# Ledger of designs, part 26: peptides against a protein of PDB entry 6RGO

Target 1, 392 residues: chain A of PDB entry 6RGO
Amino acid sequence: MALKLLGFNQDATCFSVISSNKGVTIYNCDPFGKCFELEKSTSNDEELDFLVEMLFSTSLIAVVDKTIGASKRKKLKIVNTKRKATICELTFPHEIMDVIMNRKIICVVLKSDQIFVYDISCMKLLRTIDVRGEKLKSTSKFRNSEAVGDIGVRVSLSTDNNSILCYSSYSKSDKENAPLNDIVVFDALKCIQINVLPAVHQSNIVCIACSPDGMLMATASEKGTIIRVFKTIDTENDEPILVNEFRRGSRPSRISEMKFNHDNTLLACVGESDTIHIFALPVTTTEADANEDDTLQQSSHSLSSSINGLQYISKGLANRFGKIIVSKIPTQSQQRHVAYIKIPENAKYRIGFPKDTTNTIHICGEDGNYLVYSIPRNEVGPCTLVKSNTFD

## One batch from the design tools (peptide; aimed at target 1 R103 K355)

Design b1_p27_2_s1 (made by RFdiffusion4, then SolubleMPNN; its pose is not in this set)
Fold by OpenDDE base, seed 4:
Structure b1_p27_2_s1 (fold): chain B 392 residues (1-392), chain A 27 residues (1-27)
Amino acid sequence: as target 1 above (392 residues)
Amino acid sequence: SKEKEFAELLKEAREEEEKLEEELKKK
C-alpha cells in the first residue's frame, strides 16, 4: 500500500505518515511504536492527503485534510491526540500549503503566498504576511497565480522560543516572472522583519531550513546542486553573511528537506536523489581561553578549513538586461558532504535530528523503513546503521 | 470559553512534555 511521509517532529522523537488504509498514523521513535491514529473520515478509495504538524512529543497536533474538496483544504484543526478531540478549528481564505510550529508560534502558509502567524497559547493572529503584496509594492506587476506550478512560498521556523521565521520572497526584479529567490528573516514573536537576503540563488528557492536557535539558515534552489548557509540576524557592512556553500552534486536534483542538528554542527539534506548528504558546518571556535595546558595530543584532524572570510559580496549587479548576477562564488569555496546515506532510488525519505545525540540522524521512508544512523566524525564516508524498524 | 479550554489543554500538553524531558534527564 502507498505510504506518504509527513515527516518528523521538531526533535525527531516522533514521525507521522499517511497510510492509504488507516489514515494518519503517528509513530514514536523510542520506544518504536504507533502512538496515535486519525481514522479516515471517508470510505472512498480516494488518495489521502494531509498536513500534520506535531508540537514536539506533546498530545497537540495541527491537521489539515487535503483529500477532498477545496473547503477541507482551507481548514486547520488543532487536535488533542490523547482525548481524540478537535480543540480548535480555523478556516482560511485559500488552500493551506504548509503548517509549521514551535512552543510559541504556529505559521500557516497559504496558496495565496500569505503566511498567517499565530500565538499558539491563545490561537491569536499576530501577523498576516502577504508575500505577493510585498512583490506588488516592489514590482507593480501581478504574477498570475496559475502559471506558478509547484513553486510557492517556502518557510522554516526555529524550534526554540525566539521563533525566527525564514521565508522565501519575490525578487525586486521588474520581470513579470520574478523568482522566489529572496529570503526574509522575521521575528515571529515581535512581528518584526529582521533581515532580507536578496537573490540567494539564481532560481526559485524550493527548500529552506532554519537552525534550532534561529542563528543559521540553509537554502536550496530548484537546481538543488548548491546549498548555501547564511547567518539570519548578523550582517557585515549591512550585507548578508554567507557561512558555507555546499555542493550536493553536479546534476540537478530537487531537495525536499534540509535540517540542522541541535548544536548547528551538521546540515542534512534529502530529496529525489538516492543519497542523503550530511555536511559539516564550521564550529565557530569561540576562543575559549587557551589557559589549561593539558597535553592530550588526540590527533583530532580538525579539518580547520580556515574560512578565509572572503566576503563574497553578492553585488547583485542588476545588469542592464535585468539579470540578477549572483556573484559566482568560486568553486574552490564549495565543500562536499562529510557523510552520506544511500536510500532506494525514487524512495521519498524524511530526516530528523534527535536532541540528545548530535551525531545521530533519524530517517523514514515511504518504503516503510524507520532507520537510525550514526554519523562518522573522524572520516568522510557512509553513515553506520544503528537501528532499523518497519511500519505499515 | 473555547480559548480557556484550549489554554488548559495546551498547559496539560506542556506538563506532559516537561515530565518526559525530566524522565530522559534521569536516564
Scores: peptide ipSAE 0.164, ipTM 0.767, DockQ to the pose 0.624
OpenDDE base, seeds 1, 2, 3, 5: peptide ipSAE 0.117, 0.122, 0.105, 0.143; ipTM 0.745, 0.745, 0.725, 0.758

Design b1_p27_2_s2 (made by RFdiffusion4, then SolubleMPNN; its pose is not in this set)
Fold by OpenDDE base, seed 3:
Structure b1_p27_2_s2 (fold): chain B 392 residues (1-392), chain A 27 residues (1-27)
Amino acid sequence: as target 1 above (392 residues)
Amino acid sequence: SSLEEFKKELEEAREELKKLEEELKKK
């Protein structure tokens, strides 16, 4: 049977899959088992495509039927899984490309490069963000480029109540084909733009991850060779907004998903390569006042390779959006993974970090494997398989 | 109204989430 992975929920307690024969199935991770099924409404041999976004492990899910020929690709359904009932339906002017949520906010991304931000508590529209409209105000030519291929606006939302939304935006370059290589940081609750990170990559951004607390974000371009980690908020301290640059590999390979763990100490990435990479983030010790008590410094060797190489390019090259954030970091300062998982070639995998264990990662494959790995703390090496289950 | 039904269902889901988070804190 062909499986298609939809992914893990926000805390990796559940994952969702499309089975060609069954429709959408949701699995619980612990205890492992099927917890919900949305049956296929049609006997047609059409390839099923869905968006499913869960509200954690609750009975509330957002569903979009994206199946070809289905007149439903513009409809968001909110479903109670216990009652098997649609409790809300919204229709959009364009095809839905993505849906993300937390306890406060639902964001709906359209093929028009519009982001609709809703208060989940009442399904009230708080904001429509028009990412194309911002580009068109900067560029005199309305290119009706319907031919911007598989590269749409990417979004990520913090899983906490701060509801920090990060999205890709078009560069204000006078070039007719401006890439989606800017990042906007947005407070989805207050509907305020917090920050704009210009030209974070040379090519389109294809993957974004926000940390659970919304304090960090990770980005990858079409090349997928370099992952950059940024602070979302300008700290009052003269600290660089770019906090990490990681090298996934030397060969181009698409990154499909990235996730932070719940304490912002790890960043995982998965994609078209045979390897899930896990990177260590420097623990930003907030200098809490050093009161004298002799509590054993567990020497977590934070590989604090001080990124001393961020030469502040002087004040004079004010790009239209402020400081050039991305100087060419020398290839020598690029950190490698601290841990990895080998996966089958051509198998699509999804990743999730459970909230209860900072050194555990959940993965699931279109091969029907659900796997739990332990991440090594003190050594660079492979993750250890702790638990395995199969699904169909 | 469909909005009142939605609010009720969301409140039930929030209470479900709260119970699950309280159970996870007890383990």
Scores: peptide ipSAE 0.254, ipTM 0.820, DockQ to the pose 0.679
OpenDDE base, seeds 1, 2, 4, 5: peptide ipSAE 0.241, 0.214, 0.201, 0.182; ipTM 0.814, 0.805, 0.800, 0.791

Design b1_p27_2_s3 (made by RFdiffusion4, then SolubleMPNN; its pose is not in this set)
Fold by OpenDDE base, seed 5:
Structure b1_p27_2_s3 (fold): chain B 392 residues (1-392), chain A 27 residues (1-27)
Amino acid sequence: as target 1 above (392 residues)
Amino acid sequence: SKEKEFKELLKEAREELEKREEELKKK
């Protein structure tokens, strides 16, 4: 049977899959087992497509039936899994492309490049963000709806209560085909734009990850060779702070998902490659408590890569064409992974970090494998398999 | 009303979440 992965929930306690014959299934990670099933409503051998967003491990899920020909692609259902009941249904003017949530808000991304922000507590609309609207004042040329392939607005939301929303936006370039290479940072509760990171890549952004606390953001372009990590809120001299650049690989490969761990010390990425990459982030030691004397000289070769503060010298040559030249970090200063997991080349995988263990990663594959790995901290190398389960 | 039922079910889901997070902190 063909499995399609929907992904992990916010804390990697559950994951969801589509089975061609069963419909949507949710698995619990520990103890491992099937915890919910949404049966297929149609007897047709149509390829099932769904969006499922979980509110952590609770009985609340958001569901969109994206199956081809379904009139339901514009409908968001809020479902109670214990009661197997639809408690709310919203209809949108356009197809739903993505749904993300935390304890406070639901964001619904439409094919129209609109983001609808809801207060989850009452399903009240807080804001409609029109990502095209700033540009459409000049050029009424709708990108032909057919060429809206894999290029759309990408979103990520902090899993905390601060509800920091990061989304891709069109660059202010006068080009009809401006890339989705800007990032907007938005307070989804207050409905205020906090920051704008211009031209963070040369091509469209295809993957975004927000840290759990909303203080960091990782971005990848269509090339998927370089991952950039930025501060979301803080700026230096009104310029975006680039914290890290990571090299995933030398060959172009699409990144499908990135995740931070809960303490912002690790960033994982997965995609079309045979390798999940795990990168170490600099620990911002708060300077305060370093006073106690204990002289134990143990020569732990801390891979203190002296991350010289890579000032994002956007030498904005404000030449007449507004080209923000992203300073390329020299290829020699691009950090590689500290850990990796080998996966089958043809299997799509999803990743999640549990809250309880900062050195553990959960992965699941369309091959029917759920795997738990331990991440090495002292050495650059492969992750160790701790637990394996299968699902169908 | 459907809105009242939604608020009650969302409250139940939040109480379930808080309970699980407290159980995880005690381990």
Scores: peptide ipSAE 0.280, ipTM 0.842, DockQ to the pose 0.724
OpenDDE base, seeds 1, 2, 3, 4: peptide ipSAE 0.066, 0.209, 0.200, 0.216; ipTM 0.637, 0.812, 0.811, 0.818; seed 1 fails the geometry check

Design b1_p27_2_s4 (made by RFdiffusion4, then SolubleMPNN; its pose is not in this set)
Fold by OpenDDE base, seed 1:
Parts: C-alpha cells; sequence; structure tokens
Structure b1_p27_2_s4 (fold): chain B 392 residues (1-392), chain A 27 residues (1-27)
C-alpha cells in the first residue's frame, strides 16, 4: 500500500501516517501499536493528503484534509481522538501549507506566506504575520504571488513553553527575485520579533529546526549541502551568532526534516539521500558554574601538534553576507562525531528524538518500517539498530 | 458548549502531558 509519512510528535512517542486505504493512522512507539485511526471520508480513488499535528501523545490533534477541493484545504479541525469528534473548526482565506503546535501555541502557515499564531487554550488569534507584507514594506514592488513556485515560508516552533517561532523571510534586496533566505525569530506568546538573521544561505531556506528550548536553530537551503546552526536570541554586536556549520555531503540533496535532541547535543537530518546524518553539537556550558576555582595547573606542555585542520572556512562567503561574526570557533579538531543511518534511497523517512534518552533516535519510513537506533557518542560511525517494527 | 468542550479537552491534555513528564523524571 502507498504510505505517506506525516511525522513524529514533539517527544517522538507517536507518529502519524496516511494509508491510501485507511486514511490517517497514529501509532504509539512504545508499546508499539495503533492508537488512533481517522477513516477516509470519501470512497473516491483520490490520493489522500492530510496535515496532522499532535499535541504530544494526547487526544488533541489538529487535522487538515488536503485531499478534496479548495474548501477543505482551508479548514483546520481540532479533533478529540477519544471521541472521534471535531471540537473546533477554523477556516482560512488560503490553503493551509503547514501546522505546528506546542502546549501553548498553534501556528498555521498559509500558501499566501501568512502565519496565523493562536493561543491553543482558547483558539484566540494572537497574531497574523504577513511575510510578503513585511517584504512589500521593505521593497516597493508587489510580486505577483503566482510566480513563487514550490518554495514557501518554512517554520519551526520550540516544544517548550517559551514558544520561540523561527520562520523564513524574504531578503530586503531590491531584486524582484529575493530569496527566502532570511530567518525571523519570533516570541509567539508575546507576539514580538526577537531577532532577524539576514541571508543565512545564498538560496531559499527549505528546512528549519528549532531546539526544544528555543535557544538554537538549524537551517538548510535548497542545496542541502551545508547545515548552519545559530543562536536564536543571543547576538554579538547586533550580528547573528553562528554556533555550527555542518557538511551533510558534497552532492546537492533536499533536506526534508531536521531535529535537535532534548539536550541540544545532537542534530539529525533526513531527506532525499540514502543517509540520515547525526551531528554532535558542542555542549554549551552555561558560564554560571565556571566560578569553581579549580586551579588546574596549566602544565605548559607545548603539544604544538600542527593539526592542519582543514580550513574549509570558504573565504569567499565572508564578503557578501553581512559580517557573520564567525566567532572564532576555536580550531579544535572539526572531528565532530558524526553518526549515520543508512536508509533505502527511494523511501521517505521521518525522524524523532525521544525525551527518555538522548542517545536514541526514532525513525519511520514510507516502506512501513519503524526503527529505533542507538547513537554512538564517542566515535564516528553507524548507529546500531535496537528495535524494529512494521506498519501498514 | 463547543467552547467548554474544547477547554476541557485542552485541560485534560495538559494534565496528561504533565503526568508523563513526572513519570519520565522518576526513571
Amino acid sequence: as target 1 above (392 residues)
Amino acid sequence: SKEEEFKKLYEEALEEIEKREEELKKK
């Protein structure tokens, strides 16, 4: 049967899929099994398309039926899974492209490049962000909406209560063809813009991940060769802080999803390639505990080990981006431990990090595999398969 | 009302999340 993956919930305790014959199915990860099914409302042989966003493992889900007709594609339904009933319905002026939530906020992304921010507790509209309108204020040229192809606004929301929303925005360039290569960091609760990261890639941003705590953000462009990790809130001299740059590969490949683990020590990415990549992040020691006067005698042993660490700081990027103060990431050996999982080249996979352990990753495929891998921390190498289940 | 039913669903969902977070802290 053809499966389409909808993804994991916020804590990777559940995942959702579209089955051509069954409609939407939600699986529990542990114990593994079906926990909810949304039956196909129509007998038509139309390709099923849905958005489903879960509030963790609860009975509250947001659903958009994208299968049939322009009317349903504009409707967000809040469903009680225990009652199999629609409790709330919202209608939007344009097609819904994405829905994200945490315990406080629902964000709805429209084909119009609008983001509707709701207080989930009462479904009250807090803000409408018009990403095109902000561009039009900066650039006098009305772009006709029709010519922007498959590249829309991307969003990511922190899973914590701080509700940090990161979204892609159009650069302030006078060019008629300005890319979606800026990032805006937005406090979704206070409805204030916190930060703007200009031109974080040369091309459109196609994937964004916010850390669970909202302190980090990962970005990837259409090329999918370089992943950049930034601080979301913190700035250095009003300039964005680049924490990490990772190379996924030399060949262009679309990244479909990225996720941080719950302690911000790992970043995983998946997409059109045969490989899930897991990158180690530096542990951000909060400066607070550095007051213990541990007089570690600097034994001055000049290990002048000439680590000719490859200066693949591409000198060419420094001139056209505003001063991305690449803070001197100390040239400690860029042997960031990278783990990987091999997946079938033609199967789409989704990723999730469970909250119970920072050394495991959950993955699920359109091939009907749900897999749990152990991540090596001290070595570069393959992940070890710990558990496998199948679904249909 | 549908609004009261929604509010109840949301409150029950928060309680379920909090309970699971407490169970995770005990492991």
Scores: peptide ipSAE 0.621, ipTM 0.950, DockQ to the pose 0.796
OpenDDE base, seeds 2, 3, 4, 5: peptide ipSAE 0.619, 0.616, 0.619, 0.612; ipTM 0.950, 0.949, 0.950, 0.949

## One batch from the design tools (peptide; made by RFdiffusion4, then SolubleMPNN; aimed at target 1 N80 K82; its pose is not in this set)

Design b1_p28_1_s1
Fold by OpenDDE base, seed 5:
Structure b1_p28_1_s1 (fold): chain B 392 residues (1-392), chain A 28 residues (1-28)
Amino acid sequence: as target 1 above (392 residues)
Amino acid sequence: SKKKEEELKKLKELLEEAEEELKKLAEE
């Protein structure tokens, strides 16, 4: 049967899939098993498409039926999985492209490049962010809505209660075809813009990951060759802080998903390539606990010598023409993966980091494999398979 | 409307249940 992966929940305790014959299925990771099924409401052999956003392993899910021809592509349903009941429905003016949530906030991304921010507790609209409206004030030309191909507003939300929302925005270029290469950092609870990271890539941003605590953000462009990690809130001299620049590869390949682990020590990426890449982040040792044993420093030094490439994004002279030149870290100082997983070519995989095991990664494939890997910490190498399960 | 009040009540009940589930999973 054709499986379509929807992804893991926030803590990788569950994942969701679309089965062509059954509809939406949610699996528990440990113990492994089917925990919920949403039956197909239509008898037609139409290719099923859904958005499903879980609230961790709870009975609360958000569902959008995106099936072609469905009048439901503009409807968000909040479902109780235990009762198999729709609790509420919201209808939007445009097709829903994405839904993200945490314990406090639901964000709904529309095909109109609007983000609707809701308080989950009462489904009250807190803010409508119009990503185009900021551009349309400068450029009267509507991009034809038909040319909104696979390039739309991307979002990521912190899994904590601080509810830091990162989203892609259009650069302030007078060009009709301005790329979605800016990032806005937004406090979703207070409804305040915290930061703007201009021109973080040369092309459209296609993947964003926020750290669980909202303090870090990873970005990838359509090229998918370089991943950049920024601080979300902190700035140096009113400029964005680039923490890391990782090289996934030399060949262009789309990145579909990135995730931080729960302690911000690892960043994983997956996409159209045969390889999941895992990168090490520098542990920001708070200076206070630097009194513990010097003995572990020696093995970290060989990896740390490549970390000192905290290159300031050199102040791109905002010459009078608003060209922010992001100084590219030289290709030689770009960090590579510390670990990897080989996956079947052309198989779509999703990734998740469990909360309690920071050296473990969960992956699932449209090939029907759920796999648990151990991540090596002391050497650069392949991850070790710990557990495998299959699903239909 | 009575329907919206009932939906909000059910949403509150679902969120309270979800918060209790999340609390238990943090105590294990």
Scores: peptide ipSAE 0.383, ipTM 0.880, DockQ to the pose 0.828
OpenDDE base, seeds 1, 2, 3, 4: peptide ipSAE 0.350, 0.347, 0.350, 0.350; ipTM 0.863, 0.863, 0.863, 0.864

Design b1_p28_1_s2
Fold by OpenDDE base, seed 3:
Order: C-alpha cells, then structure tokens, then sequence
Structure b1_p28_1_s2 (fold): chain B 392 residues (1-392), chain A 28 residues (1-28)
C-alpha cells in the first residue's frame, strides 16, 4: 500500500501516517501499536492528502483534509481522538499549508504567506502575521503558485511554554522575486517580534527547526548543503548569533525535516538523500562555579572549532538591520556529522527525538519501517539499530 | 455564534481531560 508520512509528535511518542486504504493512522512508539485511525471521507481511489498535528501524546489533534477540493483545504478541524469527535472547525480564506502547535499555541500557515496564531485554550486569534507585508499587497500579482514550486513560508515552534515561533520571510530586495531567506523570531504568547535574521542563506529557506526551549534555531536552503544554527535571542555579551555551521554534503539535496534533541546537544536532518545526518552542538557550559572537585572527566570533546573568527565585518553592507549575520565562513570551520543513519534512497523518512533518552532517535519510513537508533557518543560513525517495527 | 461557544466549551473540556492525561503520564 502507498504510505505517506506526516511525522512524529513533539516528544516522538507517536507518529502519523496516511494509508491509501485506511486514511490517517496514528501509531504509538512504545508500546508500538495503532492508537488512532481517521477513516477516509471518500470511497474514491483519490490520492489522500492530510495535515495532522498531534499535541504530544494527548487526545488532541489538528487535522486538515487536503484530498477533496479547494474548500476542504481551507478547513482546520480540532479532533478529540478518544471521543472520535470534531471539537471545533475553523475556515481560512486560503489553503492551509502547515499547522504547528504546543501546549499554548496553534499556528496555521496559509498559501497566502499568512500565519494565524491562536491561543489553543480558547481558539482566540492572537495575531495574523502577513509575511509579504503591507507594501506587496498593491503590486503582488499573485505569484502564479503553480510555477514557483513548493516554496512557501516555513515555520517552527518551540515545544515548551515559551512558544518561540521562527518563520521564513522575504528579503527587502526590490526584485519581484525576493527570496524567502530572512528569518523572523516571534514570541507567540506575547505577540512580539524578538529578532530578525536577514539573508541567512543565498536562496529560499525550505527547512527550519526550533529547539524545544526556543533558544536555538536551525535553517537549511533549497541547496541543503549547509545547515546554520542561530541563537534566537541576542545575548548581552555581544556573542555571535550564528553559533554553528554544518556541512550535510557537497551535492545539492533537499532537507525535508530537522529536529533538535531535548537538551540541545544534537541536531538531526533528513531529506531526499540516502542519509540521516546527526550533528553535535557545542554545549554552552554556563561557567557555574567549578568549586566541586568531582573529576568526572567526561571527555566532552568540545569540538570548539574556534568560530572566534566571525569578526562582525561591521563595514559597508547595511543589510536590513545594518549587520551582516552571515559572513563567508571559511569552509574549514564547517563541521561534518558526528553520526549517521543509512536509509533507502527512494523512501521518505521522518525523525523525532524522545524526551527521556537524549542519545536515541526515532525514525519512520514510507517503506513501513519504524526504527529506533542509538547515537554514538565518543565516535564519528553509524548509529546502532536498537528496535524495529513494521506498519501498514 | 452559539455553535462556536458550544465548540469552545467542548474544547475546554478536552484540554482539561488532556491536562489530566498529561499529569497521569508524568506520574508514571
């Protein structure tokens, strides 16, 4: 049967799939098994397309049926999985492209490049973010969304209660074809813009990940060769906002998903390539008072590659905020993966990090495999398969 | 809309149920 993966929930306790025969199925990871099924609304052999966002391991899901006609693609259903009941239905002016949530916030991304931010507790609209901004309303001929491929606004939300929303935005270039290469950091609870990161890539951003605590974000462009990690908030110490630059590969390949682990020590990426890459993040040891003697030589191989050399070239090129955030980082400072998983070349995979095991990764494939891998700590190499299950 | 108010009451009840489920999962 053709499977289409929707992804893991926030803590990787569940994952969602579309089965052509059954509709949407949600699987529990441990113990492994089906926990919810949403039957297909049509008897027709139409290609099923859904958005499903699950709120952790709770009975709350957000569902968008994209299978049938332009009208249903504009409807968000909030569903209780235990009661099998629709709690509320919201209708949007445009097709829903993405839905993300945490315990506080639901964000709905539209094909119009709008983000609707809701308080989950009452489904009250807190903010409408227009990513195109007011100036483009007069001159934007609707980019024939048919000719510009799968390039839209990308979003990621912190899984914590801080509800830090990161989204891609258009550069201020006077060109009708400005790339989506800026990042905006937004406090979704307070409805305030925290930061703007201009020109973080040369091409459109196609993947964003926010850390669980909202302190870090990762970005990848259409090229998918370089992943950049940024602080979401400026620290008082004038520390560089760009904290990491990782090389996934030399060949262009789309990254479909990135995830941080729960302690911000690892970043995983998956996409069109035969390889899931896992990168180590430098642990910012807050120098808490090193008074206690306990000589646990945890050989934290601080791959403190001296990213000391990102001199803010303060000169000349006033980007939107006068700072060049992305200088030409020397190719020598680009870190490679610390671990990897080989996957079938033609199978789409999704990734998730479980909360309780920082060195474990969950993956699932359109090939019907759910796999649990252990990540090596001290060696650069392959992950070890710990558990495998199959689903249909 | 009376229907929206009813849906919001059902949503509140679900969130209260989910908060209980989350606590029961955090206590295990």
Amino acid sequence: as target 1 above (392 residues)
Amino acid sequence: SEELEKQLEELKKLLEENEKELKELEEK
Scores: peptide ipSAE 0.108, ipTM 0.719, DockQ to the pose 0.920
OpenDDE base, seeds 1, 2, 4, 5: peptide ipSAE 0.054, 0.074, 0.078, 0.072; ipTM 0.619, 0.661, 0.673, 0.669

Design b1_p28_1_s3
Fold by OpenDDE base, seed 4:
Structure b1_p28_1_s3 (fold): chain B 392 residues (1-392), chain A 28 residues (1-28)
Amino acid sequence: as target 1 above (392 residues)
Amino acid sequence: SKEEEEKLKELQKLLKEAEEELKKLEEE
């Protein structure tokens, strides 16, 4: 059967899939099994397309039917999965491209490069962010959205109550074809812009991940060769703080998804490559009170490579020809993966980190495999398969 | 409208049930 993956929920306790024959199915990860099914409304052999965002493991889901007709693609439904009932329906002026949520906020991304921010408790619109309108204020002409099908505004939301929203924005360049290579950090609750990270890549940003606490953000461009991790809120001398630069590979390959684990110690990425890469983040040991006492010398060689603060001086020297030269981060700062998972070639996979097990990753494939891997902490190498299940 | 008020009450009920479910999962 043709499966399409929708992905994991915020804590990787559930994942959603589209089955061509059944419609939308939500699976529970542990115990493994179907927890919800949305039946196909049409008998036609039409290619099903949906967005489904689940509020953790709760009975609240947001659903967009994208299968047929411009009208359905503009409708967001809030559904009670226990009652199989639509509680709320919102209609948007443009096609819905993405939906993300946490306990407080729903963000709806439109094909118009607009982000609608809602208070989930009352479905009140808090803010409309017009990413295009921000570009117009900077004198930059709009990219015709029609010409580059898969390049739109990317978003990620913190899973905590602080509700830090990271989104891609158009660079302030006089070029008609300004890339989506800026990041805006936005407090979705207070509806304030916190930070702007200019020109974090040379090309369009195609993937963003916010950490669960909203303190870190990972970005990848169309090239997918380098992943950058920034602080979201903190700045040094009004400049963005680059925490890490990771090399996924030497060959271009699109990254479709990135996730932080719950404690911000790991970043995973998946995409068009045959490999899921897992990177270790430096634990900022807060020198909190290590009181003197207990002797247990478990020599966990934490490779606390003190990455001396590489001041990413984003001196975008606008050279004479309006090229934002992203300063070459010294190639010596580029870390490789600490762990990896091999996946079938051309299989689309999604990733999730469970809350309670920081060394475990959940993955699911359009091949119908749900897999749980243990991440090695002591050695650079492959992850170990712990559990496998199949779905249809 | 009355229908919008009923839908809003049902949403608030669903959200409260979801918050109670989340709270239980954080206490386990």
Scores: peptide ipSAE 0.266, ipTM 0.816, DockQ to the pose 0.797
OpenDDE base, seeds 1, 2, 3, 5: peptide ipSAE 0.150, 0.253, 0.223, 0.142; ipTM 0.739, 0.801, 0.794, 0.751

Design b1_p28_1_s4
Fold by OpenDDE base, seed 2:
Structure b1_p28_1_s4 (fold): chain B 392 residues (1-392), chain A 28 residues (1-28)
Amino acid sequence: as target 1 above (392 residues)
Amino acid sequence: SEKLKKQLEELKKLLEEDKKELEELAKK
């Protein structure tokens, strides 16, 4: 059967798929099995397309029917899966491109480059962010909306209650073709812009991941050769802090998804390549817990020494015009993966990190494989397959 | 409307169930 992957929930306890014959199916990861199905409402042989965002392992899902010809592409349904009932329906002026949520916030991205931010507890609109409107304040020329191909606004939201929203924005360029290469960091609860990271890539940003705590953000451009990791909130002299620059590969390949693990020690990426890459992040010792017992210090020294040497604090070269240029980490200081998973060529995969096991990654493929891998901590190498299941 | 009130009551109930499940998991 043709499967289309929708992805894992926030804690990787469930994943969602579209089956051409059944409609939307949600699988539980442990114990492995089907936990919910949304039946196909149409008898037509039309290719099914949906957005499904799940609130962790709860009975709450957000659903958009994106099937071609469907007038429903502007409708968000909030569904109780235990009751198989629509709780509420919202209608938007434009097609819904993405939906993301946590326990506090729902963000809805429209084809108009608008982000609608809602309080989940009452479905009250907190903010409308107009990413095009911010561009228009900086550039007088409307680009005709029709020529914006597959490049839209990208978003990521922290899974915690801090609700840090990262989104791609248009650079301040007098060129009609300003790229989506800026990042805005936004407190979705307070509705305040926290930070702006200008020109984080040379081309459009196509993938963003926020850490679970919202303290880190990973970005990739349409080239997908370099991944950059920034602090979201912290700045040095009002300049963005580049924490890491990772090299996925030398050949261009689109990254479709990135995720941090729950302790911010690992970043995984997947896309059009035959390889899932896993990168190690430096452990930021927050100075706060320095007061408890001396005894466990000895074993952590060996891996820390090789990572600590490459704190290239990229001093932003403020150019003569006060433009913050995020300094490129020298190509020689670009870190490689610490672990990898080989996947079938042309198979689309999705990734998730379980909460309780920081060295484990969940993956699922449009080939019908659900796989659990162990990540090596002390060596650079392949991940070890721990569990496998199939779905249809 | 009464329909909207009932919908918001159902949503609040689901969020309170999730909160209790988290508080029970944090005690184990």
Scores: peptide ipSAE 0.197, ipTM 0.769, DockQ to the pose 0.662
OpenDDE base, seeds 1, 3, 4, 5: peptide ipSAE 0.164, 0.163, 0.185, 0.090; ipTM 0.754, 0.744, 0.764, 0.694

Design b1_p28_2_s1
Fold by OpenDDE base, seed 4:
Structure b1_p28_2_s1 (fold): chain B 392 residues (1-392), chain A 28 residues (1-28)
Amino acid sequence: as target 1 above (392 residues)
Amino acid sequence: KRKEEIEKLEKEDEELLKKLEELKKKLE
């Protein structure tokens, strides 16, 4: 059967899939099993497409029926899965492209490059962010948005109550074809822009991940060769702080999803490649008081590569051709993965990090595999399969 | 600490679900 993955919830306790024959199914990870089904409303052999965002392990889901021909692509349903009842329905002026939530906020991304920010507790609109409108104010030319292919606004939201929203924005370059290569960091609760990271890649950003605490953000471009990790809020001399630059590979490959683990020690990425990559983040040792003596010789090879703060000199030397030369961070500072998982080249996978086990990753595939891997602690190598389940 | 954090989050989730059920009744 054709499966389409919708992904894991925020804490990787559940994942959602579309089955062509059944509609949407939500699986619980532990104990493994079906916890909710949304039946197909139409008998048509049309390819089912849905957005489903689940609020952690709760009975709250946001659902969008994106099926072709459906007048429902502009409708967000908030559903109580335990009651099998719609709580409310919102209708948007444009097709819904993405939905993300936490305990405070729902963000709805439209095909119009608008982000609607709602207070989840009352479904009150807090802000409409118009990413195109910001571009049109900066660039005098109304672009007919017809030729913008699969490149839309990307969003990520912190899973904490601080509700840090990171989104891709158009570069302020006077070029007709300004890429979506800026990042805006936004306090979704206060509705305030906190930071702007200009030209974080040379091409459009296609993937963003915010850390659970909202303090870090990972970005990947259409090339998917380099992942950059930034501080979201903190700046040095009004310049963005680049924490890490990771090399996924030498060949272009689209990254579809990235996630931080719950303690910001790991970043995983998945996409069109045969490999899930897991990168180690430098633990910012908070100077916890150095006092107590206890001599446990755990040979933590702290790879304390003192990456001296590479000030991302966003001195985009606009060369004579208006190319923002993102200062090439020396290729010597590019870290590789610390761990990996091999997956089938043609199988789409999604990733999730469970809250309780920082060295465990959950993955699920359109091949019908749900897999739990242990991440190696002290060596660079493959992850170890701990648990496997199948689903249809 | 961790248990108390879980219990706090569970309570926040229950309070959220209650508010949404109250919202439902206002929209019907």
Scores: peptide ipSAE 0.311, ipTM 0.846, DockQ to the pose 0.414
OpenDDE base, seeds 1, 2, 3, 5: peptide ipSAE 0.311, 0.299, 0.303, 0.286; ipTM 0.846, 0.842, 0.843, 0.832

